# Designs tried in a protein design run: peptides against a protein of PDB entry 3QIS. Part 72

Target 1, 334 residues: chain A of PDB entry 3QIS
Amino acid sequence: PSLELSRREFVFENVKFRQLQKEKFQISNNGQVPCHFSFIPKLNDSQYCKPWLRAEPFEGYLEPNETVDISLDVYVSKDSVTILNSGEDKIEDILVLHLDRGKDYFLTISGNYLPSCFGTSLEALCRMKRPIREVPVTKLIDLEEDSFLEKEKSLLQMVPLDEGASERPLQVPKEIWLLVDHLFKYACHQEDLFQTPGMQEELQQIIDCLDTSIPETIPGSNHSVAEALLIFLEALPEPVICYELYQRCLDSAYDPRICRQVISQLPRCHRNVFRYLMAFLRELLKFSEYNSVNANMIATLFTSLLLRPPPNLMARQTPSDRQRAIQFLLGFLL

## One batch from the design tools (peptide; aimed at target 1 D181)

Design b2_p26_2_s2 (made by RFdiffusion4, then SolubleMPNN; from b2_p26_2, 9 letters changed)
Fold by OpenDDE base, seed 2:
Structure b2_p26_2_s2 (fold): chain B 334 residues (1-334), chain A 26 residues (1-26)
Amino acid sequence: as target 1 above (334 residues)
Amino acid sequence: SEEDKETEEWVKKKFEERRKEREEEE
């Protein structure tokens, strides 16, 4: 069997979070026999491609002189955004197109990723006084390393954060401030807030706006701005309530005093974001007659975002654990 | 902590500023 490929080199320029890019190529059976093709893992890989890449179709049959179009789809989800933001991973891969009883054909994938404030740590964002696209990549790496060290020092109660460091971090990330401030100004009377989905085009505009500027006004509908806040919280590498405090939140769920003590042990940036969000949500609940928002709906929605189980415990989360997690958050909304 | 009070006061102040801005725009 033999294949002809219309293209073997693919360049994905300016790859962004949640923006699908597609490159198509053709494969043709220029042999005299039917052939089966498949994308196969390299010798040391479990998958035929990186998590942000997909081939469609990834396998198939071709009759003699048959041609099929293959789409290479690049999509950076919440699962790949953090490692691409840090430069730990890159828009580079090699695909192996295997022909049964034939040859292997190698495809080269390359490109560049544009960093996002989505999928960046709260600690790093509190140090970023400018949009992330204005921050040099070398400084992003240093900010993530320093953020990890500050978090560990804060959790261990070791050294008081020296108030004398010349660059005081922001109280909350500017991106969170802008999203919540916009919703507070314009969305308190918005019917079905957090219940109606945003527009995908508006979500992309909001993400690009926050990555590239400090706007006076966020573009898009109140629903799109509200969904952008949810996407931001979901994409955090560590949830607003750190994984280390997850079990303590569940154990304290029925004692409002212990709940407040658990929150006081969060790193400063996480604690500030938590308090800012709870203050906003309590204000939003005063307008329940206009926006149809209630405490149970908000607690159920935000608990999954703010209080995630550690990755090693995700498979073991019980309905009782979820109810305790909701009860924990309700104690800050009522 | 004193930092916790400062953050709570900062948050309250921000919401109070935005309430006044809305009341002036209506």
Scores: peptide ipSAE 0.112, ipTM 0.725, DockQ to the pose 0.803
OpenDDE base, seeds 1, 3, 4, 5: peptide ipSAE 0.037, 0.035, 0.049, 0.036; ipTM 0.641, 0.676, 0.687, 0.633

Design b2_p26_2_s3 (made by RFdiffusion4, then SolubleMPNN; from b2_p26_2, 9 letters changed)
Fold by OpenDDE base, seed 4:
Structure b2_p26_2_s3 (fold): chain B 334 residues (1-334), chain A 26 residues (1-26)
Amino acid sequence: as target 1 above (334 residues)
Amino acid sequence: SEEDEETDKWVEEKFKELEEKRKKEE
């Protein structure tokens, strides 16, 4: 078997969170025998490509003189955004196009990723006074490392380190503040808030706005801004309620006093974000006659975002655990 | 804790600032 490839080198410039990019090429069976092609894993890889890359089709059959178009799709989801923001991973891959009983063809994938506040830790974002796109990538790494160390110190109840000359962290990430400020101003009377999906184009503009501060005001509909808040919370590497406190939240779900004590043990930025969100959501509930928002809907929606099971327990979450998690959050909304 | 009370005050202050902004735009 033999193939001719129209292209073997692909460059994906300015890859962004949730923005699909596509590059296409053709493969042609220039042999005299039918061939089956597939993208195969490299040695020691479990997958034929990185999680942010996909080939479509990834396999197929070609008759002699047949040609097929293959799309290489780059899409950074919540599953890849954190590792790309930190520079732990990059928009670089090698694909192996294999022919059954034939040879391998190598495709080179390259490009650059533009960091996002989505998928960045709350701790790091509290240290960012500027939009993430204005922060040098080297400084983003330092901010994540410093943030991790402070989180650990706060959890250990170690002595408040002296207010060394490090710029005081923000009480909440500016991105959360901007989203909540916008929703509070413009969306309290919005019918079906958090029940109607946003527009994908507006979501991209909102993400870019938060990442760049351009435009100066958050664009898009109230529904898109509301969904952007949900996407932000979903993309957090560590949920607003830290994984370490997950079980204690469930165990305290029916004791409002213990629930508050559990929240007081969160790292400062997580605690502040939690309280800020709860205060906002309680404010939205006052406008229930206009926005059709109720406590059970909000608790159900936000519980999955704010109080995620630790990765090791995700497969073990019971309906009872979910109900306790909802009850925990209801104690802050009512 | 004193820090919890400061956080609660900060949150309340932020919502007052938001409400005052809203009242100026109406």
Scores: peptide ipSAE 0.129, ipTM 0.756, DockQ to the pose 0.902
OpenDDE base, seeds 1, 2, 3, 5: peptide ipSAE 0.030, 0.033, 0.030, 0.053; ipTM 0.643, 0.599, 0.639, 0.697

Design b2_p26_2_s4 (made by RFdiffusion4, then SolubleMPNN; from b2_p26_2, 9 letters changed)
Fold by OpenDDE base, seed 4:
Structure b2_p26_2_s4 (fold): chain B 334 residues (1-334), chain A 26 residues (1-26)
Amino acid sequence: as target 1 above (334 residues)
Amino acid sequence: SPEDEEIDAWVEKRFEELREEREKEE
């Protein structure tokens, strides 16, 4: 069997978080026999492509003289955003299009990724005084490394926060500040807040606004801004309540005094974000007659974002654990 | 803790500023 490919080189310029890009090509069976094609893993790879890439279709059957369109889809989800922001991964791959009993055809994928505040650590964001798109990628790496070292020092209680020559970190990430400020001003009276989904186009504009400071004000509906906050919290590499404290939060869920003591053990930026968000959510709850927001709804929604089980425990989360996690958060909303 | 008092005061101040802004827009 043999194929003709209309294209073998693909460039995905300016790849962004949650923005789907597509490049298409055709494969034609120019042989006299039917062929089955599939994308196959390279040597030592478990998958035929990186997590941010897919082929559609990734396999198929072609009769003689049949042609099929293949879409190469690049989509950076929460699962790939952190490693792309750090430059640990890049928009580069090689796909192997295999023919059963035939040849391999190599496709080259290249491009560039534009960093996002989504999927960046709270520690790095607290140090980042400018929009992430204005920060050189090399400096982003340094900020992540430095942030990790300070998180570890804070957890170990070993070093007083060195009032040293580094620019004082923000109390909370400016991105959270901007989102909460907007919601606090404009969304307290918004009917069905956090219950109505945002518009995908507006979400992209909000993400781009936070990443670039363009436009100057957050665009989109209150629903889109509210959903952007949820997406931001979901995309954090480390949740607002650090994984190390997850079990202690569950164990303390019915003792408000112990709950507060557990939160006091968070790294400063995480603790600040938690306290800030709880204060904001308590403000929204004052307007429950207008925004339809209640403590149980908010606790249920935000618990999955703020108090995530560690990756090793995700598959083991019980309904009881979820209820304890909700109860933990309720103790800060009421 | 002094740090908890600092963040609480910062949050309170910021939310007071935001309330004053909201009341001016209404």
Scores: peptide ipSAE 0.534, ipTM 0.940, DockQ to the pose 0.813
OpenDDE base, seeds 1, 2, 3, 5: peptide ipSAE 0.493, 0.501, 0.027, 0.510; ipTM 0.932, 0.934, 0.664, 0.935

Design b2_p26_3 (made by RFdiffusion4)
Pose (drawn by RFdiffusion4):
Structure b2_p26_3 (pose): chain A 293 residues (1-134, 168-310, 319-334), chain P 26 residues (1-26)
Amino acid sequence: PSLELSRREFVFENVKFRQLQKEKFQISNNGQVPCHFSFIPKLNDSQYCKPWLRAEPFEGYLEPNETVDISLDVYVSKDSVTILNSGEDKIEDILVLHLDRGKDYFLTISGNYLPSCFGTSLEALCRMKRPIRERPLQVPKEIWLLVDHLFKYACHQEDLFQTPGMQEELQQIIDCLDTSIPETIPGSNHSVAEALLIFLEALPEPVICYELYQRCLDSAYDPRICRQVISQLPRCHRNVFRYLMAFLRELLKFSEYNSVNANMIATLFTSLLLRPPPSDRQRAIQFLLGFLL
Amino acid sequence: EEEDEELVEEIDEENEELRKEYLEEK
């Protein structure tokens, strides 16, 4: 049971939020007998690697002496973007490739991460006047820029918030917002609209803070009480919520053109603005509908 | 809704000024 590896060290340079990287290497069974390989957790872990990293494939069978290409894939999603933004985690790791009844092969993962305004808290973004990778703002300039673009160009956009944008443009928009305060956000209206949804989804703290979430559901049927729960939010969260509710009410005026109706808004934005840490799904859409109408 | 409209106007004024100053630097 022996393996030959084309390389054991891998570098993921300039890793960005939602941008896929692949570092590939070849495994060859140079032994005399067939072998089984698999990636294993390091002593006392649950997984063999961190969430932003994946091996493809992560296990297999090799006769003497067939070869197999292994793809080490890095993808920073909404799950890891905040800790990598913060520096609580780095683009580093060790993969232990394990031969069943044999040697362990240690693969070193290194590289660097570029922080994004996406996955950054509303509070910190309101404190930062300049792009992240160039008195506080009422709302983060990034969300204002996305909404400003949609307000200017997308009020009459067919199927706004119902058609997915382009992956390439989403990344261009995110990099644009990380590095600049542009005159115009690049990309189609569908891309800018989706980037807004991704922005809300990637927030480490939702627009409606987690502890106020349950109170919102309980209060869902009294508009006076719902508005008071909103008053308990920190200034930046309260402002973003009010700003978005105003923006969505503005879009509802052009529903005959942009097909944006209360039904779609409620089911789309409720889960983004009001996340927990069933029929509560009903009180939640009721909560949000109370503001839209 | 009127109060939200006023808030939106204040947010726009603040971010439009910030964007203008930033672009003048470029």

Design b2_p26_3_s1 (made by RFdiffusion4, then SolubleMPNN; from b2_p26_3, 9 letters changed)
Fold by OpenDDE base, seed 3:
Structure b2_p26_3_s1 (fold): chain B 334 residues (1-334), chain A 26 residues (1-26)
Amino acid sequence: as target 1 above (334 residues)
Amino acid sequence: MEEDKKLVEEIRKEMEALRAEYLAEK
């Protein structure tokens, strides 16, 4: 069997978080026999492509002289955003289109990624006084390394070594303040806040706004700004409550004194973000008659974002663990 | 609760200053 491919090189320019891009090509069976095609993993790969890439269809049959269109879809989710922001991964891949009892065809994927504050650590963002798109990529790497070291020192209760001539970190990321301050000012009376989804176009505008500017106002509806906050918290490489404290939060869930002690042991930026979010959510709950928001709904929603089980424990989370996690958060909302 | 109000006010002041600096450079 043999195929003819209309294209073998694909370039995805200016790839952004949550922005789908598509490139298409045709494959034609120019042979005399039916053929089965599939995208196959390279040697040592578990998947035929990187997590931010997919082919549609990824397999199929072609009769002699049949042609099929294949879409190559590039989409950076929360699962790929962090490694692309750091430059650990890039918009580069090689796809292997295999023919059963035939030859392999190689497709080259290339392009560039534009960094986002979404999927960047709280520590790095606290050091980032400019929009991420104004920060040199070399400085982003340095900020991530410094942020990792600060987190470790904080968890070990090491006295901050005299941070050298480094600028004082922000108390919270500016992006968190921009979202929360907007919601505090404009969304406290918004009916069904955090219950109604935002608009995808508005979400993209909010992301681009936070990545490129420090605005006076966030664009879009209150629902889109609220969902952007949820997306931001979900995309964090380390949740607001660090994985190392997860079990202690569950164990303390019914003791409000111990809960506060656990939170006090968070890294400064994580602790400040947690306290800032809880202060906002408590204020939002005062307007429950207007916004239809209640403590149980908020606790249930935010617990999955703020208090994530460590990756090694995700498969073992019990309904009891989830209820304890919700109860932990309720102790800060009531 | 009172400590959280203080934190919120400190954050607001820091961020308003940062925004003002950013906008003055544009």
Scores: peptide ipSAE 0.712, ipTM 0.969, DockQ to the pose 0.916
OpenDDE base, seeds 1, 2, 4, 5: peptide ipSAE 0.708, 0.712, 0.711, 0.708; ipTM 0.969, 0.969, 0.969, 0.969

Design b2_p26_3_s2 (made by RFdiffusion4, then SolubleMPNN; from b2_p26_3, 9 letters changed)
Fold by OpenDDE base, seed 2:
Structure b2_p26_3_s2 (fold): chain B 334 residues (1-334), chain A 26 residues (1-26)
Amino acid sequence: as target 1 above (334 residues)
Amino acid sequence: MEEDEQLVEQIRAEMEALRAEYLAEK
């Protein structure tokens, strides 16, 4: 069997978080026998491609002189955004198109990723006074490493933050303030806030706006701004309540005094973001007669975002653990 | 509650200053 490929080199320029890009090519059976094709893993890989890449179709049959279009889809989800922001991964891959009883065909994937504030740590963002697209990639790496070390020192109650000559970190990420300050000003009377989905085009504009500017106003509807906040919280590599405190939050869920003590042990940036979000959500709940938002809905929604189980416990979360997590958050909303 | 309202106002003041600085550089 033999195939002809219309293209073997693919370049994905300016890849962004949640923005789908597609490149298409044709494969043709130029042989005299039917053939089966499939994308196969390289040696030591479990998958035929990186998590941000997909081929459609990834396998199939071709009769002699048959042609099929294959789509290469690049999509950076919450699962790939952090490693692309840090430069640990890149928009580079090699696909192996295998022909049964034939030869392998290699496809080269390349491109560039544009960093996002989505999927960046709260600690790193608190050190960014400019939009992330204005920060040199080398400095992003340094800020992530430094942010990890400062988080660990803060959790250990070790050395008082030496108020050394380094610029003081922001109290919260500017991106969180932009979203939440907009919602405070314009969305407290918005009916069905956090229940009505945003527009996908407006969400992309909001993400691009936060990555590239410090605007006076965020573009889009209140629903799109609210959903952008949910996407931001979901994409955080470390949730607002750090993984190290997860079990203590569950254990304290019925004692409001212990709950407050657990939150006081969060790193400064995480604690400030938590308190700021709770202040906003309490303000939103004062207008429940106008916006149809209630504490149980908000607690159920935000608990999954703010109080995520550690990766090693995700598969073991019980309905009781989820109810305790909701009860923990309710103690800050009521 | 009062401590969180104070935090909201402190954050607003810091961020409005940061935005004004950023816009003055452009």
Scores: peptide ipSAE 0.716, ipTM 0.968, DockQ to the pose 0.879
OpenDDE base, seeds 1, 3, 4, 5: peptide ipSAE 0.701, 0.705, 0.713, 0.702; ipTM 0.966, 0.966, 0.968, 0.966

Design b2_p26_3_s3 (made by RFdiffusion4, then SolubleMPNN; from b2_p26_3, 8 letters changed)
Fold by OpenDDE base, seed 2:
Structure b2_p26_3_s3 (fold): chain B 334 residues (1-334), chain A 26 residues (1-26)
Amino acid sequence: as target 1 above (334 residues)
Amino acid sequence: MEEDEQLVEEIRKEMEALREEYLAEK
């Protein structure tokens, strides 16, 4: 069997978080026999491609002189955004198109990723006084490493490091403030806030706005701004309540005094983000007659975002654990 | 509650100053 490929090199320029890119090519059976094609893993890989890439179709049959279009789809989800922001992974891959009883065909995938504040740590963002697209990638790596070390020190010492006034981290990420300050000003009377989905085009504009500027106003509807906040919290490499405190939050869920003590042990940036979000959500709940938002809905929604189980425990989360996690947040909303 | 309202106001002041600085550089 033999194939002809219309293209073997693919370049995905300016890949962004949640922005789908597609490149298409044709494969043709120029042989005299039917053939089966498939994308196969390389010798050391479990998958035929990296998590941000897919081929459609990834396998099929071709009769002699038959042609099929294959789409290569690049999509950076929350599962790949952090490792691409840090430069640990890159928009580079090699696909192996295997022909049954034939030869392998190699496809080269290349491109560049544009960093996002989505999928960046709260600690790194608190040190980032400029939009992420204005920060050199080398400095992003250094900020993530330093942020990890400062987080660990803050958890161990319970004493705020008296960092000099010029190098002092922001109280919260500017991106969180931009979203939440907008919602405070314009969305407290918005009916069905956090229940109505945003527009996909507006979400992309909001992401691009936060990555490239410090605007006076966030573009888009209140629903799109609210959904952008949910996406931001979901994409965090570590949730607002650090993984180390997860079990203690569940254990304290019925004691409001212990709940407050657990939150006081968060790193400063995480603690401030938590308190800032709770202040906003309590303000939103004062307008429940106008916005139809209630504490149980808000607690249920934000629990999955703010209080995530550690990755090793995700598969073991019980209905009781989820109820305790909701009860923990309710103690800050009521 | 009062401590969180104070935090919201402190954040607002810090971030407005940061935005003004950023806009003055452009």
Scores: peptide ipSAE 0.717, ipTM 0.968, DockQ to the pose 0.871
OpenDDE base, seeds 1, 3, 4, 5: peptide ipSAE 0.703, 0.708, 0.708, 0.707; ipTM 0.967, 0.967, 0.967, 0.967

Design b2_p26_3_s4 (made by RFdiffusion4, then SolubleMPNN; from b2_p26_3, 8 letters changed)
Fold by OpenDDE base, seed 2:
Structure b2_p26_3_s4 (fold): chain B 334 residues (1-334), chain A 26 residues (1-26)
Amino acid sequence: as target 1 above (334 residues)
Amino acid sequence: MEEDEELVRKIREEMEALREEYLAEK
């Protein structure tokens, strides 16, 4: 069996977070026998492609002189955004198109990724006074490494970061402020806020706006701005409540004094983001007669975003643990 | 609660100044 491929090299330029790109190619059975094709893992790989790539169809049968179109889809989700932002992974892969009892055909995937504030740590963003697209990738790596070391020092020493450092970090990421300050100004009376989905086009505009500028106003509807905040919180490599404090939050969920003490132990950036979000959500709840938002809905929604179980415990989360996590947040909303 | 309102105010002041600086460079 043999195949003809219309293309073997694919370039995905300017790949962005949550922006689907598609490239298509054709495979044709130029042989005299039916053939089965499949994308197969390389010798050391568990998957035929990286997590941000897929082929559709990934397998199939071709009769003699039959032709099929294959789509290569590149999509950066929350699961790939952090490693692409750091340059740990890149828009490069090799696909092996296997023909049963035939040859292997190699496809080269290449391109470039454009960094996003989505999937970047709160600590790195607090050090970033410019839009992420204005920051050199090398400096992003350094900022992530430095941010990790400062976070660890803050957790261990309970020492206030010496205010004498010439470049004081921002109290919160500018991207969080841009989203939340917009919602404070324009969305407190918005009916069904956080219940109505945003528009996908507006979400992409908001992401691009936050990655490339410090605007006077965020584009899009209040629903799109609200959903962009949820996407931002979901895409964080570490949740607003650090993984190290997760169990202590659950254990303290019914003692408001201990809950406040646990939050006081967060790194400064994480603590400020938490308090800022709680202040916004309490303000939103004052307008419940207008926006139809209640504390139980908000606590349930934000618990999964702010208080995530550590990756090693995700599979073990009980309904009791979820209820404790909700109760923990309710103590800051009421 | 009052401590969080003061935090919101301080965040706004810092971020408005940062935005003004950024827009003045363009």
Scores: peptide ipSAE 0.710, ipTM 0.967, DockQ to the pose 0.881
OpenDDE base, seeds 1, 3, 4, 5: peptide ipSAE 0.694, 0.699, 0.696, 0.697; ipTM 0.966, 0.966, 0.966, 0.966

Design b2_p26_4 (made by RFdiffusion4)
Pose (drawn by RFdiffusion4):
Structure b2_p26_4 (pose): chain A 293 residues (1-134, 168-310, 319-334), chain P 26 residues (1-26)
Amino acid sequence: PSLELSRREFVFENVKFRQLQKEKFQISNNGQVPCHFSFIPKLNDSQYCKPWLRAEPFEGYLEPNETVDISLDVYVSKDSVTILNSGEDKIEDILVLHLDRGKDYFLTISGNYLPSCFGTSLEALCRMKRPIRERPLQVPKEIWLLVDHLFKYACHQEDLFQTPGMQEELQQIIDCLDTSIPETIPGSNHSVAEALLIFLEALPEPVICYELYQRCLDSAYDPRICRQVISQLPRCHRNVFRYLMAFLRELLKFSEYNSVNANMIATLFTSLLLRPPPSDRQRAIQFLLGFLL
Amino acid sequence: SSEETLERLEEEVQEWLDAFEEAEEE
């Protein structure tokens, strides 16, 4: 049971939020007998690698002496973007490739991460006047830029918030917001609209903070009480919530053109603005509908 | 300029907040 590896060191340079990278290498069974390989957790872990990293394939069978290409894939999703933004984690790791009843092969993962305004808290973004990778703001300039674009160009956009944008444009929008305060956000209206949804979804702390979440559901049927729960939010969260509710009301006026109705808004934005750490789903849409109507 | 853009941000956001609060008072 022996393996030959084309390489054991891999570099993921300039890793960005939601931008896929692949570092490929070839494994060859140079032994005399067939072997089984698999990636294993390092002593006392649950997984063989961190969430932003994946091996494809992660296990297999090789006769003497067939070869197999292994893809080491890096993808920073909403699960890792905040800790990599913060520096609590780095683009580094060790993969232990394990021969069943044999040697261990150690693969070193290195590289660097570029922080994004996506996955950054509303509070920190309101404190930063300049792009992240170039008195606080009432709302983050990034969310204002996305909403400003949609308000200007997308009020009459057919199926707004119902048609997915382009992956390439989403990444251009994110990099644009990370590095500039542009005159125009690049990409179609559907891309800008989806980038807004991704922005809300990627927030480390939702627009409606986690501890107020349960109170919102309980209070879902009293508009006086719902508004008061909103008053308990920090200034930047309260402002973003009010700002978005006003923006969505504005879009409802053009529903005959943009097909944006209360039903779709409630089911789309409730889970983004009001996340927990069933029928609560109903009190939640009721909570949000109370503000839209 | 960037400073003018940030000024315009504060003005427009305030208008949105006022419109939301006035609608909630009604």

Design b2_p26_4_s1 (made by RFdiffusion4, then SolubleMPNN; from b2_p26_4, 10 letters changed)
Fold by OpenDDE base, seed 5:
Structure b2_p26_4_s1 (fold): chain B 334 residues (1-334), chain A 26 residues (1-26)
Amino acid sequence: as target 1 above (334 residues)
Amino acid sequence: SHEEKLEEMERRVQERLDEFEEYLEE
């Protein structure tokens, strides 16, 4: 069996978080026998491609002289965004199109990724006084390393940062401020806030806006701005409540005093973001008659975002653990 | 300026943090 491929080299320029890109090519059976094709893992790989790449179809049959279109889909989700932001991974891959009882065909995937504030750590973002697209990638790496070290120091020692005013981290990421300040101003009376989905085009505009600028106003509907906040929180490499405190939050869920003490032990940036979000959500709840938002809905929604179980415990989360996590957050909303 | 925008941001964030701390003390 043999195949002819219309293209073997694919370039995905300016790949962005949550922006689907597609490149198509044709495969043709130029042989005299039916053939089965499949994308196969390389030696030592578990998957035929990186997590941000997909082939559709990834397998199939071709009759003699049959042609099929294959789509190569590049999509950076929350699961790939952090490693792409850091430059640990890149928009580069090699696909192996295997022909049963035939040869392998290699496809080269290349491109560039544009860093996002989505999927970047709170600590790094607090050090970024400019939009992330203005920050050199080398400096992003340094900021993540410094952020890790400062997080560890903050957990070990309540030492005041005696850093000069120019190097002082922001209290919260400017991106969080931009989103939440917009919602404070314009969304407290918005009916079905956090219940109505945003528009995908508006979400992309908001992401691009936050990555490239410090706008006077966030573009899009209040629903899109609200969903962008949820996406931001979901995409964090570590939740607003650090994984180290997860179990203590559950254990304290019915003691408001202990809950406050647990939050006080968060790294400064995480603690400030938590408090700032709670201040906003409490303000939003004052307008429940207008926005149809209630504390149980908000607590249920935000608990999954703010108080995520550590990856090793995700599969073991009980209904009781979820209820404790919700109760923990309710103690700050009520 | 950019600096003035960051200062205003920091001020407004602090106001919201203080409001929330007051609530936690009640």
Scores: peptide ipSAE 0.552, ipTM 0.940, DockQ to the pose 0.725
OpenDDE base, seeds 1, 2, 3, 4: peptide ipSAE 0.544, 0.543, 0.547, 0.544; ipTM 0.939, 0.938, 0.939, 0.940

Design b2_p26_4_s2 (made by RFdiffusion4, then SolubleMPNN; from b2_p26_4, 13 letters changed; failed a check: too like the target's own chain)
Amino acid sequence: SHEEKLAEMEKKVAERLAKFEEALAE

